# Peptides against a protein of PDB entry 4HTP, part 48

Target 1, 231 residues: chain A of PDB entry 4HTP
Amino acid sequence: SQTVASHVPFADLCSTLERIQKSKGRAEKIRHFREFLDSWRKFHDALHKNHKDVTDSFYPAMRLILPQLERERMAYGIKETMLAKLYIELLNLPRDGKDALKLLNYRTPTGTHGDAGDFAMIAYFVLKPRCLQKGSLTIQQVNDLLDSIASNNSAKRKDLIKKSLLQLITQSSALEQKWLIRMIIKDLKLGVSQQTIFSVFHNDAAELHNVTTDLEKVCRQLHDPSVGLSD

## One batch from the design tools (peptide; made by RFdiffusion4, then SolubleMPNN)

Design b2_p13_1_s4 (from b2_p13_1, 5 letters changed)
Fold by OpenDDE base, seed 1:
Structure b2_p13_1_s4 (fold): chain B 231 residues (1-231), chain A 13 residues (1-13)
Amino acid sequence: as target 1 above (231 residues)
Amino acid sequence: STEHLLELAEQLE
């Protein structure tokens, strides 16, 4: 079945997240999220104009924006140290070189950008001169690859985990990889709370999530901002 | 950008 996520480039989500992160005020952060959400809903309406009772929703994007609320996908089993080693290998970085050491010692202040403790930002600067300018993945494809990683982690298939990670990395820009890392580590650093994200999505979203703890159900039942829980 | 998503929506109409 057709989904909005199968049409939306992952780059579009990442650009939105980047705008949110760079925005100083809460209102501006909310505006960027709202604009993306509104565009998504408009696309949904256009895509499904001749189809009733579709199960498609904002869930594919929401689970990447609020990765700490993921309950469907199992644990990735991926830490920053694993990603560091993978990047060193993939980019053929000298092990004793500056960039390799930055990735491995990401928690230590280097004084360069003030990015100590944020592996994704450190990775971004290492990747920027070495990666594609534009990625090719859709939100659906990103979720499929993340599902594969989680499934293979559960099955203890390390080789297949690496394969899926390589697919993500090789098909993503440095900016996309920054956000992908944050999604995997489950810390986006957007500067907006979960409650704010829910409130922008739907007035009843926080309440429904508190009761169900089911992010997909929240996105599906409250897809229309004008239709409440009591309706 | 959000504009790109809107353009995609217009292509479906």
Scores: peptide ipSAE 0.045, ipTM 0.781, DockQ to the pose 0.811
Fold by OpenDDE base, seed 2:
Structure b2_p13_1_s4 (fold): chain B 231 residues (1-231), chain A 13 residues (1-13)
Amino acid sequence: as target 1 above (231 residues)
Amino acid sequence: STEHLLELAEQLE
């Protein structure tokens, strides 16, 4: 079935997240999220104008924005050290070189950007001069690949995990990979609370999530901001 | 970008 996520580039979400992160004030952060959400809803209405009973919702994006609330996917089994080793291999970095050591020792302050402990930022700077300028993945494709990783982790299929990771990496810009890493590690560092994200999404979203703990139900039932839980 | 999504929406109308 047609979904909004199958049409939305992952780059668009990453650009929005980047704007949110760079914004200093709560109001600006909220504005950037609201603009993305409103655009998503408008696209949904256009895509599904003749089909009112669709299950499509903001869920594919929301589960990437709030990855700590993910309950459908099992654990990825991916740590920063695994990603570091993968990047060293993929980029053919000298193992004793500066960039390889930055990735492996990401917790140690290097004094350059103050990014100690933020593996995604360290990876970004290593990737920026080496990666594609524009990625090609949709939000749906990213979610499909993440589903594959989680499934193969549960099945202990390490080779298939690597295959899906390589597909994500090779089809993504450095900026997209920064955010993808943060999604996998489940720490986006947006500077805005979960409660704020829910409040912007729908007035009843926090309440419904507190009861159901089901992010998909929240996104589906509260897709229209003008229709409440009691309606 | 947000503008890109809006353009896509307009193309579907």
Scores: peptide ipSAE 0.053, ipTM 0.792, DockQ to the pose 0.849
Fold by OpenDDE base, seed 5:
Structure b2_p13_1_s4 (fold): chain B 231 residues (1-231), chain A 13 residues (1-13)
Amino acid sequence: as target 1 above (231 residues)
Amino acid sequence: STEHLLELAEQLE
């Protein structure tokens, strides 16, 4: 069955997240998230106009926005050091070069930017002059690749993990990779709380999540903002 | 962008 996530570019989610992060005020952050969500719901209604009993929901996006609440896929087994080594290899960076050292020593940045300890930001600046300007992945494809990574980590198939990571990297812009890294590490640094994200999604979302701890169930049952939990 | 999603939605109508 067709899903909204199979049509939405991952770049659109990343641009929204970037806008949220750059916004200083809570109200502006909320506005950017709400605009993305409203567009998603509108697309859902159009896509499923003749199909009332679909299981499709905002879940594919929500699990990337709130990766710390992910319970469906297992651990990726990926750390910053692994990503650093992978980028050095893929980009053919000199090991003693400035960019390789920045990636490896991301906790102690020597640069002028206050990006100390944020591996994703350091990676972004290394990738920006070297990567595609526009990625080609949908949200569904990103989730499929992340599922593959988690599954192969559980199976101890390091070669297949690398293959999926390579696909993510080669088909993503520097900005998309910045956010992908943050999703994998499970720290988006949006400056907006989980409670705020839930409250914008649906008034009953936080309550339902507190009871079920099931993010998919929250997204599915509360898909319509006009239909409450008691309805 | 949100605008791109809206354009995609309009193409489905």
Scores: peptide ipSAE 0.050, ipTM 0.787, DockQ to the pose 0.829
Fold by OpenDDE base, seed 3:
Structure b2_p13_1_s4 (fold): chain B 231 residues (1-231), chain A 13 residues (1-13)
Amino acid sequence: as target 1 above (231 residues)
Amino acid sequence: STEHLLELAEQLE
């Protein structure tokens, strides 16, 4: 079945997240998220115009925006040190070079940008001059690759994990990889709370999530902002 | 961007 996520570029989500992060005020952060969500819902209505009983929802995007609430896929088994080593290998960085050392020692305040402890930001600056300007992945493809990583981690298939990671990296811009890293590590640093994200999505979203802890159920049941839990 | 999704929606109509 066709899904909205199969048509939405991952780049569009990342651009939205970047705008949210750069915004100073809560109101502006909320506006950027609302605009993306409204566009998603409009596209959903157009895509499924002739099919009223679909299971498609905002879930594919929501699980990337709130990765700490992921319960469907198992743990990735990926840490910053693993990603650092992978980037050093893939980019053929000298092991004793400045960029390799930045990735490996990302916790040490060495930069002028105040990026100490944020591996994703350090990776972004290393990747920016070396990566494609535009990625080619959809949100669905990103989720499929992340599912593969989690499944192969459970099965202890390290080579297949590496293969899926390489597909993500080679088909993504530096900006997309910055956000992908944050999704994997489960820390987006948006400056907006989970409660705020839920409140913008639907008035009853926080309540339903507190009871069910099922993010897909929240997204599916509360897909229409005008239809409440009691309706 | 929001504009891209709107353009895609218009192409489906």
Scores: peptide ipSAE 0.057, ipTM 0.796, DockQ to the pose 0.782

Design b2_p13_2_s1 (from b2_p13_2, 6 letters changed)
Fold by OpenDDE base, seed 5:
Structure b2_p13_2_s1 (fold): chain B 231 residues (1-231), chain A 13 residues (1-13)
Amino acid sequence: as target 1 above (231 residues)
Amino acid sequence: SIAERFEELIASL
């Protein structure tokens, strides 16, 4: 069946996350998230205008925004060091060169940027002059590839994990890869709490999640902000 | 804006 996630570019989610991260105040951060959410709901209504019995919801986006709450897919088995080695190989970086060493030693400050310990930011600056300016993936495609990675990790198929990672990398901009890395590592550094994200999504979202621990159920049951948990 | 991007998506349906 058709989903909103199959139409929304991953780049549009990443640009929203970038705006949230760069915003200094809580109110401004909330505004950017709300604008994305409201636009998503509006698109949902348009897409499903003639269909009332759909299971489509904000879940495909929410599970990327709150990746630490993911319970449907299993662990990726991916660490920063694995990604560093992959990028060195993919970009043909000299192994003892400046950029390779930055990726491998991402915890050590090497420059004027306060990016020490944030692998995604280190990767971003290495990737920016070397990769696509605009990605081509939808949110659905990103989730499909992440599902593949998790499944292949469980099956101990390392070659297929690498294949899916390469598909993600080669079809993404540097900015999209920064956020993708943070989603995989499960730390977005948005500067807003989980509680804030839930409160903006729906007044009853935090309560329902506390009881069910099921992010998809939260997104489906509370899809309409005007319909409460007790209704 | 993000709203404008989604309007473009709606128009493409």
Scores: peptide ipSAE 0.687, ipTM 0.970, DockQ to the pose 0.767
Fold by OpenDDE base, seed 4:
Structure b2_p13_2_s1 (fold): chain B 231 residues (1-231), chain A 13 residues (1-13)
Amino acid sequence: as target 1 above (231 residues)
Amino acid sequence: SIAERFEELIASL
């Protein structure tokens, strides 16, 4: 079945997240999230105009925005060190070179940007001059690849994990990879709380999540902001 | 804007 996520470029989510992160203050951050959400809902209505009772929801995006609440997908088994090594290999970086060392020693302040401890930011600056300017992945494709990674991690298939990671990387811009890394590591650093995200999504979202701990159910049941839990 | 991007997507349906 067609989903909104199959149409929405991952780049559009990443640009939204970037705007949220760069925004000063809660109100501006909320505005950017709300704009994306409202647009998503509008597209949903258009896409499913002639199809009632679809299971499609904001879930594909929400699980990337709140990756720490992921319960359907198992652990990736991916840490910063693994990604660093992968990038060094993929980009053919000299192992003793500046960029390789930045990736491996991302916790050490090495630059003027104050990005120490944020591997995704370190990776971004290494990738920016070396990668595609525009990514080609949809949100659904990203989730499919992440599903593959989790599945292969469970199966202890390291080679297949690498394959899926390479596919993600080679089809993503530096900015998209920055956010993808943060999604995998499960720390987006948006500067807004989980509660804020839920409150913007739906008035009853936090409550439903607290009871069910099921992000998909939250997104599906509360897809319509005008329909509450008691309705 | 993101809204404009989604309008483009809608138009492509």
Scores: peptide ipSAE 0.687, ipTM 0.970, DockQ to the pose 0.772
Fold by OpenDDE base, seed 2:
Structure b2_p13_2_s1 (fold): chain B 231 residues (1-231), chain A 13 residues (1-13)
Amino acid sequence: as target 1 above (231 residues)
Amino acid sequence: SIAERFEELIASL
């Protein structure tokens, strides 16, 4: 069946996340998230106008926004050092060069940016002059590739993990890769709490999640902001 | 804006 996620570019989610991160106040951060969510719901209604009782929901986006709450997808088995080595190889960076060393030693301050310890930001600045200006992946495609990575990690198929990572990387802008890295590492650094995200999504979302610990169920049952848990 | 982007997506359905 058709999903909203199969139509929404991953770039649009990343641009929203970037706006949230750059916003200084809580209210502005909330506004950016709300605008994306409301637009998603509107698109859902348009896409499914002739179909009742669809299982499609905000879940494909929510699981990327709150990756620490992921329960369906198993561990990726990916660390920053693995990504660093992959980028060095893919970008053909000299191993003793400045950019390679920045990626490998991302925890050490280099004096250029106050981003020590944030691998995604280090990677972003290395990638920005080297990568596509615009990515081509949908949210659904990103989730499919992440599912593949998790599955292949469980199966100990390292070569296939690399293949899926390469597909993600080669079809993404530097900005999209920054956020993709943060999704994989499960630290988005948005500056808003999980509770805030749930409260904006639906008044009953935090409660339902506390009971079920099922993010998909939360997104599906509380898809309509006007329909409560008790309705 | 994001809203405008989604309007474009809706129009493409």
Scores: peptide ipSAE 0.684, ipTM 0.970, DockQ to the pose 0.763
Fold by OpenDDE base, seed 3:
Structure b2_p13_2_s1 (fold): chain B 231 residues (1-231), chain A 13 residues (1-13)
Amino acid sequence: as target 1 above (231 residues)
Amino acid sequence: SIAERFEELIASL
């Protein structure tokens, strides 16, 4: 069956996350998240207008927004150092060049932007002049590739992990890759708490998650903001 | 806006 995630470009999620990050104050950050969520729900209703018994929900997006709460897929086994080496190889960066050294030594303050310690931001500036302006992946495709990475990590198939990573990278803009890196490393730096995200999603979301620790159940059971846990 | 993007997606169904 079709899902909302199979239609929504990953770029649209990343643009929303970028707006949230750049916004000053809690209220503006919440507004951007709410606009994306409301649009998602509206699309869901349109897509499934003739099918009331669907399991489709906001879960494919929520698990990327709150990646530290992921419990379905296993660990990726990917760290910043691995990504740095991959980018150096893929972009054919000189090993002793400025950009390669920036990626490898991302923890050391080297620039005026104050991006020290944030690998994703360092990578963004390296990638910006070198990558596609527009990506081609949907949210579903991103999740499928991430599932593949986790599965192959469990199976110790490093070659297949690299293959899936290359698919993600080559089909993504620099901005999309910045956010993808943060999703893999599990630190989005949005400036809003988990509690805030849940409260905007549904009034009962935090409570249900505290009991079940199951993000998919939270998204599915509380898909309708007007239907509570006790209903 | 993101809302407009989703309206375009809906229109394509």
Scores: peptide ipSAE 0.684, ipTM 0.970, DockQ to the pose 0.778

Design b2_p13_2_s2 (from b2_p13_2, 7 letters changed)
Fold by OpenDDE base, seed 1:
Structure b2_p13_2_s2 (fold): chain B 231 residues (1-231), chain A 13 residues (1-13)
Amino acid sequence: as target 1 above (231 residues)
Amino acid sequence: SFADRVEELIAEL
């Protein structure tokens, strides 16, 4: 069946995350998240206007926003070093060149942007002049590719992992890849807590998650902000 | 933003 995630560009999520990250105040961060969420719910209502009892929810986005809470998808088996090597290969970067060394030594301060330790930011600046200006993936497609990576990691199929990663990379802008990397590494650096995200999503979300540890269940059961756990 | 595009996306349904 159709999902909201199959219609929403991954770029739109990334742009929202970028705005949240750049916002200084908690209130502004919350506003950006709320606007995205409200739009998602509005789209959901339109998409499913003639359908009752759908299982579609905010889960496809939520699991990317709170990747540390992922329990359905197995481990990716991907670290920064692997991504660095992949980018060096894909972009045909000289191994002894500045950009290759930046990726490999991402933990060492380079003095330029103060991005030491944040591989995603370092990758962003390397990618920006070299990749697509606009990506083509939906949130659903990103999740499908991430599912493929996790499944193939479990199956020890490194070749297929690389294939899926290449699909993600070649169809994504530098900004999208920055956020994708953070999703894979499970550190978004949004500057808002998990509790804040839950509280904005639904008043009962944190409680339900504490009991169930099931992010999809939280998103489905509490899809409507006006309907509580006690209802 | 997604908020800016939601009406367009809905119209494309």
Scores: peptide ipSAE 0.396, ipTM 0.938, DockQ to the pose 0.788; fails the geometry check
Fold by OpenDDE base, seed 5:
Structure b2_p13_2_s2 (fold): chain B 231 residues (1-231), chain A 13 residues (1-13)
Amino acid sequence: as target 1 above (231 residues)
Amino acid sequence: SFADRVEELIAEL
Protein backbone atom coordinates (compact mmCIF):
# COMPACT_ATOMS: atom_id res chain seq x y z
CA SER B 1 0.00 0.00 0.00
CA GLN B 2 1.06 3.58 -0.62
CA THR B 3 2.51 5.54 2.28
CA VAL B 4 3.05 9.23 2.93
CA ALA B 5 6.71 8.43 3.57
CA SER B 6 7.11 7.16 -0.01
CA HIS B 7 6.17 10.62 -1.30
CA VAL B 8 7.92 12.94 1.15
CA PRO B 9 11.55 13.77 0.33
CA PHE B 10 14.04 13.09 3.09
CA ALA B 11 15.38 16.58 2.34
CA ASP B 12 12.13 18.09 3.63
CA LEU B 13 12.46 16.33 6.97
CA CYS B 14 16.10 17.43 7.21
CA SER B 15 15.30 21.06 6.40
CA THR B 16 12.64 20.99 9.14
CA LEU B 17 15.10 19.52 11.63
CA GLU B 18 17.66 22.16 10.63
CA ARG B 19 15.12 24.93 11.28
CA ILE B 20 14.25 23.42 14.66
CA GLN B 21 17.92 23.21 15.63
CA LYS B 22 18.64 26.79 14.57
CA SER B 23 15.64 28.17 16.42
CA LYS B 24 16.50 29.53 19.85
CA GLY B 25 13.12 29.55 21.55
CA ARG B 26 10.96 26.56 22.46
CA ALA B 27 7.92 28.15 20.81
CA GLU B 28 9.70 28.57 17.47
CA LYS B 29 11.02 25.00 17.60
CA ILE B 30 7.49 23.74 18.25
CA ARG B 31 6.13 25.82 15.37
CA HIS B 32 8.48 24.24 12.84
CA PHE B 33 7.64 20.72 14.02
CA ARG B 34 3.90 21.46 14.06
CA GLU B 35 3.99 22.83 10.51
CA PHE B 36 5.70 19.67 9.26
CA LEU B 37 3.26 17.42 11.14
CA ASP B 38 0.20 19.31 9.93
CA SER B 39 1.45 19.05 6.35
CA TRP B 40 2.02 15.32 6.83
CA ARG B 41 -1.53 14.82 8.10
CA LYS B 42 -2.92 16.88 5.23
CA PHE B 43 -1.00 14.77 2.72
CA HIS B 44 -2.17 11.59 4.47
CA ASP B 45 -5.80 12.64 4.14
CA ALA B 46 -5.35 13.34 0.44
CA LEU B 47 -3.42 10.14 -0.26
CA HIS B 48 -5.87 7.90 1.60
CA LYS B 49 -9.08 9.80 0.79
CA ASN B 50 -10.81 6.70 -0.58
CA HIS B 51 -9.17 4.14 1.68
CA LYS B 52 -10.35 3.30 5.17
CA ASP B 53 -8.44 1.45 7.86
CA VAL B 54 -4.96 2.12 6.53
CA THR B 55 -1.99 1.34 8.75
CA ASP B 56 -0.03 4.30 7.38
CA SER B 57 0.94 6.89 10.00
CA PHE B 58 3.58 9.40 11.03
CA TYR B 59 5.72 6.49 12.29
CA PRO B 60 8.28 6.57 9.41
CA ALA B 61 9.14 10.17 10.30
CA MET B 62 8.72 9.83 14.07
CA ARG B 63 11.22 6.98 14.32
CA LEU B 64 13.81 9.23 12.63
CA ILE B 65 12.98 12.20 14.86
CA LEU B 66 13.10 10.06 18.03
CA PRO B 67 15.65 7.42 17.02
CA GLN B 68 16.45 6.56 20.64
CA LEU B 69 12.93 5.09 20.91
CA GLU B 70 13.46 2.74 17.95
CA ARG B 71 12.56 -0.85 18.92
CA GLU B 72 11.62 -2.44 15.60
CA ARG B 73 15.00 -1.99 13.94
CA MET B 74 18.01 -3.70 15.47
CA ALA B 75 21.34 -1.99 16.16
CA TYR B 76 23.25 -0.57 13.19
CA GLY B 77 26.68 -1.38 14.56
CA ILE B 78 27.93 1.92 13.14
CA LYS B 79 30.11 4.37 15.03
CA GLU B 80 31.73 7.67 14.12
CA THR B 81 35.09 6.01 13.43
CA MET B 82 33.55 3.74 10.81
CA LEU B 83 31.87 6.67 9.11
CA ALA B 84 35.07 8.70 9.19
CA LYS B 85 36.98 5.93 7.45
CA LEU B 86 34.21 5.47 4.91
CA TYR B 87 34.15 9.17 4.03
CA ILE B 88 37.93 9.32 3.72
CA GLU B 89 37.79 6.41 1.30
CA LEU B 90 34.76 7.57 -0.67
CA LEU B 91 35.89 11.18 -1.01
CA ASN B 92 39.48 10.13 -1.65
CA LEU B 93 40.72 12.42 1.10
CA PRO B 94 44.44 12.44 1.83
CA ARG B 95 44.86 10.49 5.06
CA ASP B 96 47.22 13.09 6.47
CA GLY B 97 45.13 15.95 5.14
CA LYS B 98 43.19 18.49 7.17
CA ASP B 99 39.74 17.10 6.37
CA ALA B 100 40.63 13.46 7.05
CA LEU B 101 42.16 14.43 10.38
CA LYS B 102 39.08 16.47 11.28
CA LEU B 103 36.87 13.43 10.71
CA LEU B 104 39.13 11.06 12.65
CA ASN B 105 39.75 13.50 15.50
CA TYR B 106 36.26 14.97 15.65
CA ARG B 107 36.35 15.07 19.47
CA THR B 108 39.27 17.49 19.50
CA PRO B 109 38.68 21.12 18.51
CA THR B 110 40.62 21.59 15.29
CA GLY B 111 38.46 24.23 13.67
CA THR B 112 37.01 27.67 14.31
CA HIS B 113 33.37 26.60 14.66
CA GLY B 114 33.57 24.94 18.07
CA ASP B 115 31.99 21.74 16.71
CA ALA B 116 34.19 19.50 18.83
CA GLY B 117 32.46 16.24 19.70
CA ASP B 118 29.76 16.65 17.04
CA PHE B 119 30.82 14.32 14.26
CA ALA B 120 27.81 15.19 12.11
CA MET B 121 28.78 18.88 12.00
CA ILE B 122 32.38 18.05 11.17
CA ALA B 123 31.18 15.77 8.39
CA TYR B 124 28.82 18.45 7.09
CA PHE B 125 31.60 20.96 6.49
CA VAL B 126 33.77 18.35 4.80
CA LEU B 127 30.89 17.20 2.60
CA LYS B 128 29.41 20.58 1.68
CA PRO B 129 31.87 21.42 -1.12
CA ARG B 130 32.05 17.79 -2.33
CA CYS B 131 28.52 16.40 -2.56
CA LEU B 132 25.19 16.97 -4.27
CA GLN B 133 23.24 20.10 -3.43
CA LYS B 134 19.96 18.18 -3.43
CA GLY B 135 19.30 14.59 -2.43
CA SER B 136 16.91 12.20 -4.14
CA LEU B 137 15.77 9.90 -1.32
CA THR B 138 12.30 9.72 0.21
CA ILE B 139 11.72 9.08 3.90
CA GLN B 140 10.60 5.55 2.98
CA GLN B 141 13.79 4.88 1.03
CA VAL B 142 15.92 6.12 3.92
CA ASN B 143 14.08 3.82 6.32
CA ASP B 144 14.47 0.90 3.90
CA LEU B 145 18.20 1.48 3.72
CA LEU B 146 18.46 1.78 7.49
CA ASP B 147 16.49 -1.47 7.84
CA SER B 148 18.97 -3.09 5.47
CA ILE B 149 21.91 -1.85 7.53
CA ALA B 150 20.42 -3.18 10.77
CA SER B 151 19.55 -6.54 9.21
CA ASN B 152 22.98 -6.94 7.66
CA ASN B 153 24.65 -5.93 10.92
CA SER B 154 22.77 -8.73 12.66
CA ALA B 155 23.87 -11.10 9.91
CA LYS B 156 27.47 -9.80 10.07
CA ARG B 157 27.45 -8.90 6.36
CA LYS B 158 29.82 -5.94 6.41
CA ASP B 159 30.00 -5.66 2.63
CA LEU B 160 26.25 -5.21 2.36
CA ILE B 161 26.28 -2.65 5.17
CA LYS B 162 28.84 -0.66 3.20
CA LYS B 163 26.71 -0.93 0.08
CA SER B 164 23.66 0.54 1.81
CA LEU B 165 25.74 3.29 3.41
CA LEU B 166 27.20 4.21 0.04
CA GLN B 167 23.72 4.45 -1.41
CA LEU B 168 22.66 6.76 1.42
CA ILE B 169 25.75 8.94 1.02
CA THR B 170 25.76 9.22 -2.78
CA GLN B 171 22.08 10.15 -2.93
CA SER B 172 22.12 12.75 -0.15
CA SER B 173 23.20 16.36 0.25
CA ALA B 174 25.64 17.42 2.95
CA LEU B 175 22.75 18.67 5.08
CA GLU B 176 20.84 15.41 4.67
CA GLN B 177 23.95 13.44 5.61
CA LYS B 178 24.45 15.58 8.71
CA TRP B 179 20.99 14.58 9.93
CA LEU B 180 21.32 10.98 8.76
CA ILE B 181 24.48 10.64 10.83
CA ARG B 182 22.66 12.03 13.87
CA MET B 183 19.80 9.56 13.29
CA ILE B 184 22.24 6.64 13.14
CA ILE B 185 24.11 7.81 16.23
CA LYS B 186 20.70 8.51 17.84
CA ASP B 187 21.38 12.10 18.94
CA LEU B 188 19.65 14.85 16.95
CA LYS B 189 20.56 17.77 19.23
CA LEU B 190 17.29 19.51 18.41
CA GLY B 191 17.06 21.34 21.72
CA VAL B 192 13.49 20.09 22.23
CA SER B 193 12.54 17.25 24.57
CA GLN B 194 10.86 13.96 23.74
CA GLN B 195 7.94 15.07 25.88
CA THR B 196 7.52 18.21 23.78
CA ILE B 197 7.56 16.21 20.53
CA PHE B 198 4.88 13.87 21.90
CA SER B 199 2.83 16.75 23.25
CA VAL B 200 2.77 18.45 19.85
CA PHE B 201 1.95 15.17 18.09
CA HIS B 202 -1.00 14.28 20.35
CA ASN B 203 -2.11 15.12 23.89
CA ASP B 204 -2.22 11.43 24.82
CA ALA B 205 0.98 10.38 23.02
CA ALA B 206 3.29 10.45 26.04
CA GLU B 207 0.84 8.40 28.10
CA LEU B 208 0.33 5.78 25.42
CA HIS B 209 4.07 5.49 24.84
CA ASN B 210 4.70 5.11 28.57
CA VAL B 211 2.29 2.16 28.64
CA THR B 212 3.16 0.44 25.35
CA THR B 213 6.73 1.59 24.56
CA ASP B 214 5.59 1.09 20.96
CA LEU B 215 6.24 4.14 18.81
CA GLU B 216 4.36 2.74 15.81
CA LYS B 217 1.30 2.03 17.95
CA VAL B 218 1.44 5.58 19.30
CA CYS B 219 1.59 7.04 15.80
CA ARG B 220 -1.16 4.78 14.44
CA GLN B 221 -3.66 4.98 17.30
CA LEU B 222 -3.20 8.71 17.79
CA HIS B 223 -2.97 9.67 14.13
CA ASP B 224 -6.02 11.90 14.48
CA PRO B 225 -5.34 14.68 16.98
CA SER B 226 -9.07 14.94 17.73
CA VAL B 227 -9.44 11.29 18.78
CA GLY B 228 -8.15 10.44 22.25
CA LEU B 229 -7.23 7.19 23.99
CA SER B 230 -10.61 6.99 25.67
CA ASP B 231 -12.50 7.46 22.44
CA SER A 1 9.86 23.55 3.31
CA PHE A 2 7.50 20.60 3.31
CA ALA A 3 4.71 22.93 4.39
CA ASP A 4 5.37 25.13 1.37
CA ARG A 5 5.37 22.19 -1.03
CA VAL A 6 2.59 19.99 0.37
CA GLU A 7 -0.02 21.38 -2.04
CA GLU A 8 2.24 20.67 -4.99
CA LEU A 9 2.93 17.16 -3.73
CA ILE A 10 -0.80 16.52 -3.30
CA ALA A 11 -1.45 17.76 -6.83
CA GLU A 12 1.03 15.20 -8.14
CA LEU A 13 -1.00 12.30 -6.73
Scores: peptide ipSAE 0.395, ipTM 0.938, DockQ to the pose 0.789; fails the geometry check
Fold by OpenDDE base, seed 4:
Structure b2_p13_2_s2 (fold): chain B 231 residues (1-231), chain A 13 residues (1-13)
Amino acid sequence: as target 1 above (231 residues)
Amino acid sequence: SFADRVEELIAEL
């Protein structure tokens, strides 16, 4: 079945997240998220105009925005060190070179940006001069690849994990990879709380999530902002 | 932004 996520570029989510992160005030952060969400709902209504009983929801995006709340997909088994080694290999970086060392020693202050401890930001600056300017993946495709990674991790198929990671990397811009890394590591550093995200999504979202711990259920049941839990 | 492109994306359906 067609989903909104199959039509929305991953780049659009990443650009929204970037705007949220760069925004100084809570109100501005909320505005950017709300605009994305409203657009998603509008697209949903258009896509499913003739199909009222669909399971499609904001879940594909929400699970990437709040990756720490993921319960459907199992662990990726991916840490920063693995990604560092992968990038060094993929980009053919000299192992004793500045960029390789930045990736491996991401926790130590290396320079002017104050990005110590944020592997994704360090990776971004390494990738920016080396990667495509525009990615080609949809949100659905990103989730499919992440599902593959989790499945192959459980099956201990390291080669297939690498294959899926390479597909993600080679089809993503540096900015998209920054956010993808943060999604995998489960720390987006948006500067906005989970509670705020839920509150913007739906007034009852936090309550339903607290009871069910099911992010998909929250997104599906509370897809319409005008329909509450008691309705 | 996605918001800027949503109308275009809808038109492509």
Scores: peptide ipSAE 0.394, ipTM 0.938, DockQ to the pose 0.793; fails the geometry check
Fold by OpenDDE base, seed 3:
Structure b2_p13_2_s2 (fold): chain B 231 residues (1-231), chain A 13 residues (1-13)
Amino acid sequence: as target 1 above (231 residues)
Amino acid sequence: SFADRVEELIAEL
């Protein structure tokens, strides 16, 4: 069956996350998230207008927005150092060059941007002049590739992990890769709490998650904002 | 943005 996630570009999620991060006030951050969510629900209703019993939900996006709450997908086994080495190889960066050293020593305060300790931001500036301007992946395709990485990590197939990572990287813009890195490392730095995200999604979302710890159940059962748990 | 394009995307279904 078709899903909303198979139609929504990953770039659109990333641009929304970027707007949220850059917004100063809580209200503005919430607005950007709500607009994306409302559009998703509207698209869902149109896509599934003739099918009332579907399992499709906001879950494919929610698990990328709240990656620290992921329970279905196994661990990736990917750290910043692995990504740094991969980028140095893929971009053919000189090992003793400025950009390679920035990636490897991302924790050390260097430069004027105050990006020390944020590998994703360091990577973004290295990638910006070197990557595609627009990515080609949908949210569904990103999740499929992340599933592959987790599965192959469990199976200790390093070669296949690298293959999936290369597919993600080569089909993504610098901005998309910044957010993808943060999703893999499980730290988005949005400036809004988990509770706020749940509250905007549905009034009962935080409660249901506290009991079940299952993001997919939360997204499916509370897909309609007007239908509560006791309904 | 996705929000700006959602009506067009729906029309393409």
Scores: peptide ipSAE 0.392, ipTM 0.938, DockQ to the pose 0.814; fails the geometry check

